# Peptides against a protein of PDB entry 5T59: the designs that were tried, part 61

Target 1, 112 residues: chain A of PDB entry 5T59
Amino acid sequence: TTPTMQSTSLLTEHLGYPPISLVDDIINAVNEIMYKCTNAMEKYLMQRNIIGKKDFSDEIKIGTAKLESLLENSVDKNFDKLELYVLRNILSIPSDLLEENRFRLLHHEKLV
Target 2, 90 residues: chain B of PDB entry 5T59
Amino acid sequence: EHIRFQRLVQVCNKALEESIRKLQSWEKIHECFPNYGQTREGIENLTVCQQQVIKLWSNLSRVEFDAIFHERSIEEKLNQLDDLINKARS

## One batch from the design tools (peptide; made by RFdiffusion4, then SolubleMPNN)

Design b2_p15_7_s2 (from b2_p15_7, 9 letters changed)
Fold by OpenDDE base, seed 5:
Structure b2_p15_7_s2 (fold): chain B 112 residues (1-112), chain C 90 residues (1-90), chain A 15 residues (1-15)
Amino acid sequence: as target 1 above (112 residues)
Amino acid sequence: as target 2 above (90 residues)
Amino acid sequence: SRKEERRKKYEELLS
């Protein structure tokens, strides 16, 4: 197997789940939080949409949508970087541990 | 000795911080509400809204990420991984 | 699934 496939298998065995599952949980969580935040913002401002004799409902809807888009783009960028870093540098097995003798060691430790 | 979990927490915090940075800009917020933000009351509302959103972001992320880390037992698993690596290199 | 698709893309990136 390729080193990537081998490391994924070993880590899956160690973790009890594929490494990507952790990243998925993180990304799903932040996405949910993101929309909760933007929704809260819109709701808050829409309850305060009239100032004097002017109704700013349309501006609020457009403005909050713009902020949501801005946040969405930032989340996507930063958590894509996070995903790459985590999978490459945190949830990874050094090449020396992928050698045959060290591979056996990992399995041995699991059995102990 | 144990470094992987610490790094995980660090990169998560960094990603969260960088993601919310745009909303921390008053200028960016005001640009989205050009007429609303020209009123005194509008400015006050936007200010409070900005603060509340940032707090909500911080609180929710802390709670949810901690829950994920717990459910996945990731600290323990990463510590074990560090130990295995150190043992193999000894 | 999205998960599987992302996994494949990741593996392709590393290959």
Scores: peptide ipSAE 0.233, ipTM 0.928, DockQ to the pose 0.348; fails the geometry check
Fold by OpenDDE base, seed 1:
Structure b2_p15_7_s2 (fold): chain B 112 residues (1-112), chain C 90 residues (1-90), chain A 15 residues (1-15)
Amino acid sequence: as target 1 above (112 residues)
Amino acid sequence: as target 2 above (90 residues)
Amino acid sequence: SRKEERRKKYEELLS
């Protein structure tokens, strides 16, 4: 089932923030972690760029960039799926609770 | 009874595990450094680098996601949501 | 930003 504006409003009231905010936090965090990892990898290898008489700096930069792109694509794919799942199945209100009599229950619990 | 938070943790872990899978492939790593990886020292460096990146990924994600869950009080809120739904259906 | 892009994507999904 697809989230509705009504569901979003009710969940926002319950959570104290829009459901998308949680997903945004998660996605922003993983992206930050991703770049920290790739940066660490590049720095580690660049400090070890010379083996024997050969300088592998260019290869390291290109290779690290390729891995970064690979990881970025994978993160985007998997966390797009996560976003849809969370918003549709976890941060969701069943249709039977989206009726007037059920809305009162949510509001009543908040006020009491 | 309380299932939503457990599912949240599960899907987060799954997304993290699936995302890092490509970096867990030694073959994929080696392909990115074809000449560097032909040297003994290069192989050693890449091996350590791969292991450290995976550990860093796992540790940072655990710490950051737990912080997010705490700041958003999501376990409590999802448990309450489960309770509300169950109560409404009773 | 990623956050803004995700918000837009979500809003598009709802429409």
Scores: peptide ipSAE 0.239, ipTM 0.929, DockQ to the pose 0.552
Fold by OpenDDE base, seed 3:
Structure b2_p15_7_s2 (fold): chain B 112 residues (1-112), chain C 90 residues (1-90), chain A 15 residues (1-15)
Amino acid sequence: as target 1 above (112 residues)
Amino acid sequence: as target 2 above (90 residues)
Amino acid sequence: SRKEERRKKYEELLS
């Protein structure tokens, strides 16, 4: 089902926070992890930048930047899909519960 | 009966796996370091680097996502949501 | 912030 303002309000009451807050935490976390990974890769290779008599520092910097971009694009794509899926299919309320007489369900349970 | 939290874990794992897939390609790694990767020592360094990055990705994501799920009490909340929905339909 | 960006996207989805 497609998210609505009604479902968002009900879920916010149930969760104690808006559904999007969970998604925000997930996406922020993976982005932080992504940059930690690419930074670690660059540092590792830069400590091994000289082979024989050749210095590969410039190639390492360019190469790691390319990999970072590749990973960044993939993360953005896949976690955008995740966001849509979570909000539409996991943090959702079925349509039959979004009727006038059924709105009381979550509110009633909280008060009892 | 309780399905929503399981789905959340599944979709998170899938997103993480799909995101790191391109870095799991040796060809993609080597293409970024064409001259460095033509040396024996360079190949060895890239191989170790690739493995370490993948491990770091996996470990950090596990720890951070579990922390988020705990802080948000999402398993409990999703189970309760499933129960409420099932009760309403019974 | 990234949070704000996601919030805007979600609001657009709801509209």
Scores: peptide ipSAE 0.243, ipTM 0.929, DockQ to the pose 0.608
Fold by OpenDDE base, seed 4:
Structure b2_p15_7_s2 (fold): chain B 112 residues (1-112), chain C 90 residues (1-90), chain A 15 residues (1-15)
Amino acid sequence: as target 1 above (112 residues)
Amino acid sequence: as target 2 above (90 residues)
Amino acid sequence: SRKEERRKKYEELLS
């Protein structure tokens, strides 16, 4: 079932925030975590950039950048799927609750 | 009866697991550092780095996602949603 | 921003 404006409104009232806000929090968090991880990786290796009188700094920078891109692509893909799933299947209201009588029930329950 | 929060946790874990999958590949890591990884010390450093990154990913994700779920009271709200749906169908 | 992009995707989903 595809989310509707009505369901979004009801869920927003129920949650106290729009459903998308939760997804945004999750995605923002994972993005921050992602860059923290890649940064940590680069920093760790850059502290160990010289081996046998050879400086591997350039290779490390390029390599970590490649890994970052790889991780970024994977994060984007998987969390796009997550977004769709959450909005469609978790933060959703079935059609029977979107009927007028059921709609009133939801409002009534909040007011009581 | 309460299923939505469980599903949320599951899909979050799945997304996190699938996202880090590429970094779990030693081959992919080594390919990014072809010369560095030809040295003994380089291999050791990359190995430790890989392990540490994966741990960091896991730990940070757990902490941050739990914080989000708490701040948004999502477990309670989703349970209530389940209850409302079930009640409406009864 | 990523947040803005997500909002757009959400709006598209609703349409």
Scores: peptide ipSAE 0.246, ipTM 0.930, DockQ to the pose 0.664

Design b2_p15_7_s3 (from b2_p15_7, 8 letters changed)
Fold by OpenDDE base, seed 1:
Structure b2_p15_7_s3 (fold): chain B 112 residues (1-112), chain C 90 residues (1-90), chain A 15 residues (1-15)
Amino acid sequence: as target 1 above (112 residues)
Amino acid sequence: as target 2 above (90 residues)
Amino acid sequence: ERKKKRKERYESLLS
């Protein structure tokens, strides 16, 4: 089932914020964490860029960039699935509650 | 009875685990550093780096996601939602 | 800005 405007409004009232805001927080957080991880990796290796007489700085930069791209793609894919699942199945109101008599229950519980 | 928050935690963990899976592959890591990884010292550095990144990923995600859940009061709100739904169906 | 982008992304996932 697909979320409706009515469902979004009711959930926003219940949560105190739009459901998508939670997803945004989650995705923003994982993106930040992702770049912190890749940055840490690059810095760690760049501090160890010389082995023997060889300087591997260029290889490290390229390699880290490749891993970052790989991680970005994976994060994007998996958290897109997460977003869809959360908004459809977790932050959702069953269709049987999207009736007039059921709406009263939600509003009544909030006011009482 | 209360299922939505549990599901939220589960799907978050799954997404995090699936996302980091590629970095858990030593072969994938080594492929990105073909010459560096041909040295003993390079292999050691990459090994430590891989372990530290995975650890950092896990720790940061736990802390940040818990903070988000707390700030959004999502466990309480989802439990209330479950209760409302169950009550309406009774 | 981010919400707008996310909304568009979500809608694209639904289609």
Scores: peptide ipSAE 0.270, ipTM 0.936, DockQ to the pose 0.322; fails the geometry check
Fold by OpenDDE base, seed 4:
Structure b2_p15_7_s3 (fold): chain B 112 residues (1-112), chain C 90 residues (1-90), chain A 15 residues (1-15)
Amino acid sequence: as target 1 above (112 residues)
Amino acid sequence: as target 2 above (90 residues)
Amino acid sequence: ERKKKRKERYESLLS
């Protein structure tokens, strides 16, 4: 079931924020974490860039960039799925609650 | 009766786990550092790096997601939502 | 703006 404007409104009232805001927080967080991880990796290896007489700085930069891209793609894929699932199945209101009588119930409960 | 928050946690964990899966592959890591990884020290460094990144990923995600859930009071709100739905259906 | 982009992304997933 696709979320409706009505369900979004009701959930926003219930949550105190739009449902998508939660998803946004989650995705923003994981993105930040992702780049922190890749940055840490690069920094760690760059401090160890010389082995013997060889400088591997260029290889490290290229390699870490590749891994970042790999992780980024995976994050995007998996958290897109998460977004869809959360908004459809977790932050959702069944159709029976969207009926007039049920709608009143939700408002009534909030007012009491 | 309360299922939504549990599901939220589950799907978050799944997404995090699946996302880091590629970095758990030593082969993929080594392929990114073909010459560096041919040295003993390079292999050691990459090994430690891999482990540290995975740990960092896990720790940061736990802390940040818990903070989000707390700030949004999502457990309470989802439990209330479950209760409302159940009440409406009763 | 970020929410708008996210909303658009969500809608695209539903298509």
Scores: peptide ipSAE 0.278, ipTM 0.936, DockQ to the pose 0.313
Fold by OpenDDE base, seed 2:
Structure b2_p15_7_s3 (fold): chain B 112 residues (1-112), chain C 90 residues (1-90), chain A 15 residues (1-15)
Amino acid sequence: as target 1 above (112 residues)
Amino acid sequence: as target 2 above (90 residues)
Amino acid sequence: ERKKKRKERYESLLS
């Protein structure tokens, strides 16, 4: 089932932030890490671009770009799945707690 | 009793592991550097590079994700959520 | 802005 506006509001109140914000932090972090890794790889290899009398700079640039694309695709795929799972199964409120009487319980616990 | 935070950690680890899987393949790495990887020095450099990138990925993700979890107090909040749900059903 | 984009992306995943 899809999260409701009510569940989002309740979770936001409980967390102190919207549930999507946590997912956003995670995804932003992994993307930053991803580019740091690929950049480090390119820099490392570019410092070792000449072997013998051959300059492999162009091949290194193309190769690292390909690996970056590969990693990007994998990150996007896996963290899209993560986002879906987290919002559906972790940061979720069971339907029975969304009823009026149970809703009061959550508010009561918050105020006490 | 408390299950949500454990699940969060598990799915994060799984996503990280699956994301880096392609870079763990030597074949994939070598395919991107076909001529460079035909040299002894090239192979050595690629090997070290691969290992360093994987380690960097692991270390940075651990540090950054832990920081996020701490800043968002997510373990405490998810435990409280579990408790609230369990209490409501008892 | 990023939150909005992420929310839209999530909604797209649910469709």
Scores: peptide ipSAE 0.287, ipTM 0.937, DockQ to the pose 0.314
Fold by OpenDDE base, seed 5:
Structure b2_p15_7_s3 (fold): chain B 112 residues (1-112), chain C 90 residues (1-90), chain A 15 residues (1-15)
Amino acid sequence: as target 1 above (112 residues)
Amino acid sequence: as target 2 above (90 residues)
Amino acid sequence: ERKKKRKERYESLLS
């Protein structure tokens, strides 16, 4: 197997779940939080949409949508980087441990 | 000795910080509400809104990420991984 | 939503 495939298998055995599952949880969480934040912002401003005799509802809806898009783009960029870093550098097994003798060691430690 | 979990926390915090940075810009917020933000009351509302959103972002992310880390036992697992690597290299 | 694309993402990382 390739080092990546082998490390994934070993880590899955060690973690009890595939490494990507952790990343999925993180990304799903931040996405949910993101929309909660933008929704809260829109709701807050829509409760304050009239100033004087002018109704700013349309501007608020458009403005909050723009901010949501801005946040979405930033979240996507930064958490894509996070995903790559975590899978390559944190949830990874060094090449020296992927040798046959070290591979056996990992399995042995699990059994102990 | 144990470094992987620390790195995980660091990169998570960095991603969260970088993601919210645009909303920390008053200029960016004001640009989205050009007429609303020309009123005194509008400015006040936007200011409070900005602060509330940033706080909500911080609080929710802390709670949710901690829950994930706990449910996945990731600190323990990463510490064990560090130990295995160190042992193998000894 | 993100979990639904796990297999696709995994395969892309291996390529």
Scores: peptide ipSAE 0.235, ipTM 0.936, DockQ to the pose 0.356

Design b2_p15_7_s4 (from b2_p15_7, 9 letters changed)
Fold by OpenDDE base, seed 1:
Structure b2_p15_7_s4 (fold): chain B 112 residues (1-112), chain C 90 residues (1-90), chain A 15 residues (1-15)
Amino acid sequence: as target 1 above (112 residues)
Amino acid sequence: as target 2 above (90 residues)
Amino acid sequence: SRKKEREEKYQKLLD
């Protein structure tokens, strides 16, 4: 089920920030980590680009780029799934708590 | 009783593990460097590189995700959410 | 950032 506006508002009040902000932090972090990893890999190999009399710089650049693309695709796929799961199943309010009587309880607990 | 934060950690770990899985394949790595990987020294370099990248991925993700969870107080907030839900259903 | 990217995407849809 898709989060409702009411659910988002209540969770925002509870969390102090919109639920999507947590997901954004996670995804931004993993993207940064991803590029740090690929950059480190390229730099490591480029410092070791000459073996014997052969220069493998071009192959290293192409190969690293391929691995980066592969990792990007995998990260995008898996963390898109994560986003959906977190927003729908973790940062969610059951429908029965969105009723008026239960809604008051959430507000009451915050104020007390 | 408190399940949401545990689930958050689990799905984060799963996403991280699934994302790095292809880089854990030596065959996949070698395919990207077909000529470089035909040399002894190249194989050694790729082996070390693969291991270091995986370690870097794991270490950075742990540190950064823990920082996010702390800054967002998400464990406390999710536990409170669990408690509120359980209380409302009692 | 993810947020910025999403906002830009939505803005493009409105244009």
Scores: peptide ipSAE 0.273, ipTM 0.930, DockQ to the pose 0.133
Fold by OpenDDE base, seed 5:
Structure b2_p15_7_s4 (fold): chain B 112 residues (1-112), chain C 90 residues (1-90), chain A 15 residues (1-15)
Amino acid sequence: as target 1 above (112 residues)
Amino acid sequence: as target 2 above (90 residues)
Amino acid sequence: SRKKEREEKYQKLLD
């Protein structure tokens, strides 16, 4: 199920930040790492672009770009799934705790 | 008793593993460098490059994700959430 | 950033 506004508010109060912020941090980090990896690959190969009498610079640029795209697609797919799972199953409050009596309990615990 | 943080770590690791899987394929890498990879030296360079990228991916992700988890105090917060849920159900 | 991207998508839907 999709997180409710109520659960988001309660979790925000508990965490000190909105649940989505954690996911954002994770995804931003992996994106940065992704580009660092592909950049490193390109740089490494471009320093080794000449073999014999042949210059493979163009092929290297195109090839690394293709690999970057491949990695981007995979990262997007898998971390979109991660976002959904985390928000629905990890950073979530069971429905029984969203009842009025249990809602008060959560607030009570916060104040203690 | 405490399960949420463990699940978070698991799904993060799974996402990272699945994401890098394509780069672990030598065939995929070689296809991107068809002529370069026909040379002995090219194959050697691609092999080293592949290994280095995978290691870089693993190391950077470990460091950065741990930093995020620490900064967000997520283990403690998720443990507390588990405790609250268990208490409420008791 | 992811946050910015999401906000941009949301804004686009409203337009």
Scores: peptide ipSAE 0.331, ipTM 0.936, DockQ to the pose 0.148
Fold by OpenDDE base, seed 3:
Structure b2_p15_7_s4 (fold): chain B 112 residues (1-112), chain C 90 residues (1-90), chain A 15 residues (1-15)
Amino acid sequence: as target 1 above (112 residues)
Amino acid sequence: as target 2 above (90 residues)
Amino acid sequence: SRKKEREEKYQKLLD
């Protein structure tokens, strides 16, 4: 089931922040890590760009860019799936607890 | 009993593993450096580079994700959520 | 940021 406004409100109260904020933190982090990795790779190879009498700087730049794109596409795909899964299956409230007489669960517990 | 945080860790690990999988392929790496990779020294450099990137990916993700989970108190909050749900159903 | 990216994607869908 997809998250509802009611479930989002209840979870926000429980967590102290909207559920999506956690996902945002995760995805922001992995994106930063991704670019750190590709940058490190390029720098490492550029320090070793000359073999014999040949300069491979251009090939290194193109090659690292291709790998960056490959990694970027994979990260986007897999963490989009993660976002959907987390919001639907982890940070979720069962439907039976969202009924008229049960949706007050988190509010009630907080006030008691 | 407490299952939500475990699931969160599992799906995070899976996403990280699936994301880096293509970089774990030597063939994919070599294809990006066709001439550089035809030299002995180039192959050595690419091999070390590949290993270092994978290690960096793993280490940074572990540190950063743990920090996020701590800052958001997500284990405690998810355990509490499990408890609340279970209590309501008992 | 992820938030900005999502907002941009939603905006594109609305256009």
Scores: peptide ipSAE 0.345, ipTM 0.937, DockQ to the pose 0.161
Fold by OpenDDE base, seed 2:
Structure b2_p15_7_s4 (fold): chain B 112 residues (1-112), chain C 90 residues (1-90), chain A 15 residues (1-15)
Amino acid sequence: as target 1 above (112 residues)
Amino acid sequence: as target 2 above (90 residues)
Amino acid sequence: SRKKEREEKYQKLLD
């Protein structure tokens, strides 16, 4: 089940930020890391592009681009799963606590 | 007692591990550089490159994720959430 | 950013 507006509001109050913000930070970070890695790979190989009398610059550029695409696809897939799991199972409030009588607990604890 | 933060760390590690798995395959690396990888020097360069990238991935992700967790105080907040839920059910 | 991407996707759905 998807998170409710009520649970999101309560968690936002508890966390001090919307739950999705944490996920966004994580995914933004891994994307940045991903491109740093692929860039480093390309730079490393391009500094070693000539072997003997042959220049492999074009092959290196194409190859690193392929690897980048492969990594991008994998990151997208796995971290989409992560997002769903985190929002549904970690940053979640059990349904019994979302009832009117239990709703007061989280608010009461914060206000006291 | 406290389970949510542990789960967060676990799923983050899993996602990172699964994401880099393709680059851990020498076969996949080599097929992207078919001619370059036919040379001795090329193989050596690719080997070092592969190792360095994997290390960079691991190190950067650890540092950045820890920073995020700290900035968001997520361990404390998740522990508090666990406590609140457990207390409510008692 | 992830947030920006999500917002862009949402906007596309409204168009």
Scores: peptide ipSAE 0.300, ipTM 0.933, DockQ to the pose 0.149

Design b2_p15_8_s1 (from b2_p15_8, 9 letters changed)
Fold by OpenDDE base, seed 3:
Structure b2_p15_8_s1 (fold): chain B 112 residues (1-112), chain C 90 residues (1-90), chain A 15 residues (1-15)
Amino acid sequence: as target 1 above (112 residues)
Amino acid sequence: as target 2 above (90 residues)
Amino acid sequence: SSREETRKKIAEEAA
């Protein structure tokens, strides 16, 4: 189920930050890593762009761009799924705890 | 008893693994470099490049994700959440 | 930047 405002508030209080902040950190990190990887690949191959008497620079640039696009699509798909799963199933409060008496318990534990 | 952090690690690993899967395909790599990959030296270069990229992906993701988890104290917080839930249900 | 330009060209050619 979609996180409620109540659960978000309670989790924010518990975590010290909104749940979405964790996901944002993860997604930002993987995006940075992705471009570092593709950049490294291009640089490696461009240092080896001449074989025999033929220059493959153009093919290398096109090829690495294609691979980057492929990786981008895969990252977007898989980490969108991750975001939904984390927010709904990991950083979540069961519905049975979203009652008045249960809320008091959570606050009590925080204060103690 | 504590399950949420384990799940977080699992889904992160799964997302990382599935994201890099296509780059693990030699066929897909070769398709991007059709003429370069027809040379012996080109094949060798692509092979090394593929291996290095995969290793870089794995190493960087491990380091960065661990740093995030530490900075956010997420293991501790998720364990506490599990404890609260279990206590409330007892 | 160079890679970005290349990606744009690829996208244009694929369209």
Scores: peptide ipSAE 0.266, ipTM 0.925, DockQ to the pose 0.027
Fold by OpenDDE base, seed 1:
Structure b2_p15_8_s1 (fold): chain B 112 residues (1-112), chain C 90 residues (1-90), chain A 15 residues (1-15)
Amino acid sequence: as target 1 above (112 residues)
Amino acid sequence: as target 2 above (90 residues)
Amino acid sequence: SSREETRKKIAEEAA
C-alpha cells in the first residue's frame, strides 16, 4: 500500500523533513559513490595501460564503461526496491494511529 | 521494542551488497577486459583493482550513510516512532 | 563524460 498524504504529513512533522528526503539523500550518495568507484577503477587501470609493447587504453575505457553500466543498472534496481521498502514499511504509520484519537496523541506528544 | 532503525540499516546494507555483487564476480570483470586479462600483468592489475573497488565501495558507503543518518537524526526519530506506536497500542 | 561517450558509442555499435 502506498503511503497516504496523512501519514506523509505526520511523518514530515515528526522528522522535520519529508520522508522522501531521506531516501533522496541515500540515493544521491550511492550514485556519487558509484561514479567515484568506477572513476577510480578507470584511473587505476589507465595508469597500467601498457603491458609489454601493447597499449590497452581503448580496451580499458570500453571495459570500465561496461562495468559502470552494469553497476548503474544494479544500483537503480536495488535502490528502487529500497525506496519502496523504506517508505512503506519503515517510515510508515499504522492505520490505528491515523485515527482521530491516535492522531491527537501524536500531536500531543510533540507539543508536550 | 526499537526495530525500525535496525531495519533501515539492514535494507541499506542489503541494497549495497546486491548492487556490488556483479563486480565481485571475477568472470564478469574478466569478460570486460578479454585481451588485457590474457596477460599475467593484466590479471594481476585487474585482481588488485577489483579488490580495491570493492573496499572503496564499502568504506565510502559506510561513511556517507552514517553521515546521512546522523544529519537526519534518523535513529532517534525512528526510535521515537516505535515508542509512539507501542504506546498507542498499549 | 568520457565514459558516457564511450557507452553511447558501444550502444550505437550494438544497434
Scores: peptide ipSAE 0.268, ipTM 0.925, DockQ to the pose 0.026; fails the geometry check
Fold by OpenDDE base, seed 2:
Structure b2_p15_8_s1 (fold): chain B 112 residues (1-112), chain C 90 residues (1-90), chain A 15 residues (1-15)
Amino acid sequence: as target 1 above (112 residues)
Amino acid sequence: as target 2 above (90 residues)
Amino acid sequence: SSREETRKKIAEEAA
């Protein structure tokens, strides 16, 4: 199930930041890495674009763009799943514990 | 007892592995460079390129994700969360 | 970026 507002508030208090912030960091990082990888690939091949007096620059640009698109789609798909999983199953509080007694326990632990 | 951080690492690794899988396919790489890949030198270049990109992906992801986990103190926080939940259920 | 432009062209051709 989708995290409740109470769960988010409690987790934010515990973490010192909203749970979504961690996911955002992860997604931003992988996106950056993705483009670094594809950029490196293009640059590497473009430095080797001439073979037997034939210029393959256009093909290289098109090919690397295609691969980048494939990678983008895969990253989006898999890290969307990751986001859902993390927020629902890792950064989550069981619903049966979202009661006054649980809240008091959390506050008590914080004060100790 | 402490399970959440382990799960986080696992799901991150899985997402990274699944994301790069298509680039691990030589067939897909070759399809993107049909004429370039028909040359001996082209094949060699593509092979090296593929290997380097995969390594770069792995290395950068490891470094960056570890940095995030450290900056967010997520292992400690998730362990504490596990403890709190366990106490509440006891 | 150059790659973004190329991807757009590819997408247009595929459409």
Scores: peptide ipSAE 0.268, ipTM 0.926, DockQ to the pose 0.028
Fold by OpenDDE base, seed 4:
Structure b2_p15_8_s1 (fold): chain B 112 residues (1-112), chain C 90 residues (1-90), chain A 15 residues (1-15)
Amino acid sequence: as target 1 above (112 residues)
Amino acid sequence: as target 2 above (90 residues)
Amino acid sequence: SSREETRKKIAEEAA
């Protein structure tokens, strides 16, 4: 189930930032890494584009683009799953802590 | 018992591993460079390239994710969350 | 980028 506004508020208070911010950082990082990897691949191969006096530059560009697309799809799929898991199972407040008499538990502990 | 941060690390590693799996396939790599990969030098270059990219992926992800976890103080916060939950259930 | 353009072309051809 999707986290409630109440749990989000409590976690935001505890963390000092909304839970989604952590996930955003992770996803942004992996996207950056992904493009760095594919860029490195292209650069490496483009430095080695001539074999037997034949120029493979076009094939290298197309091939690297295909691999990038493949990696993009995989990253999107796997990190969407990660996002759901983190927000639902790691950065979550159990129902027993979301009772009316327990709503101030995290806030109280912070003040102590 | 602190479990949430361990789970976070585990799922991050899993997502990273599963994401790079396609690039770990020589067949997939070769398919993208069909003519280049028919040459001896091409095969050698692709092999080295594949290995280097996978290592780069692993190294960069480790450094960047550790930085994020540190900046967000997530281990401490998740441990505290575990403690709060355990205390509430006691 | 050049790669972005290439990917777009590939996507268009696959559509």
Scores: peptide ipSAE 0.275, ipTM 0.926, DockQ to the pose 0.029; fails the geometry check

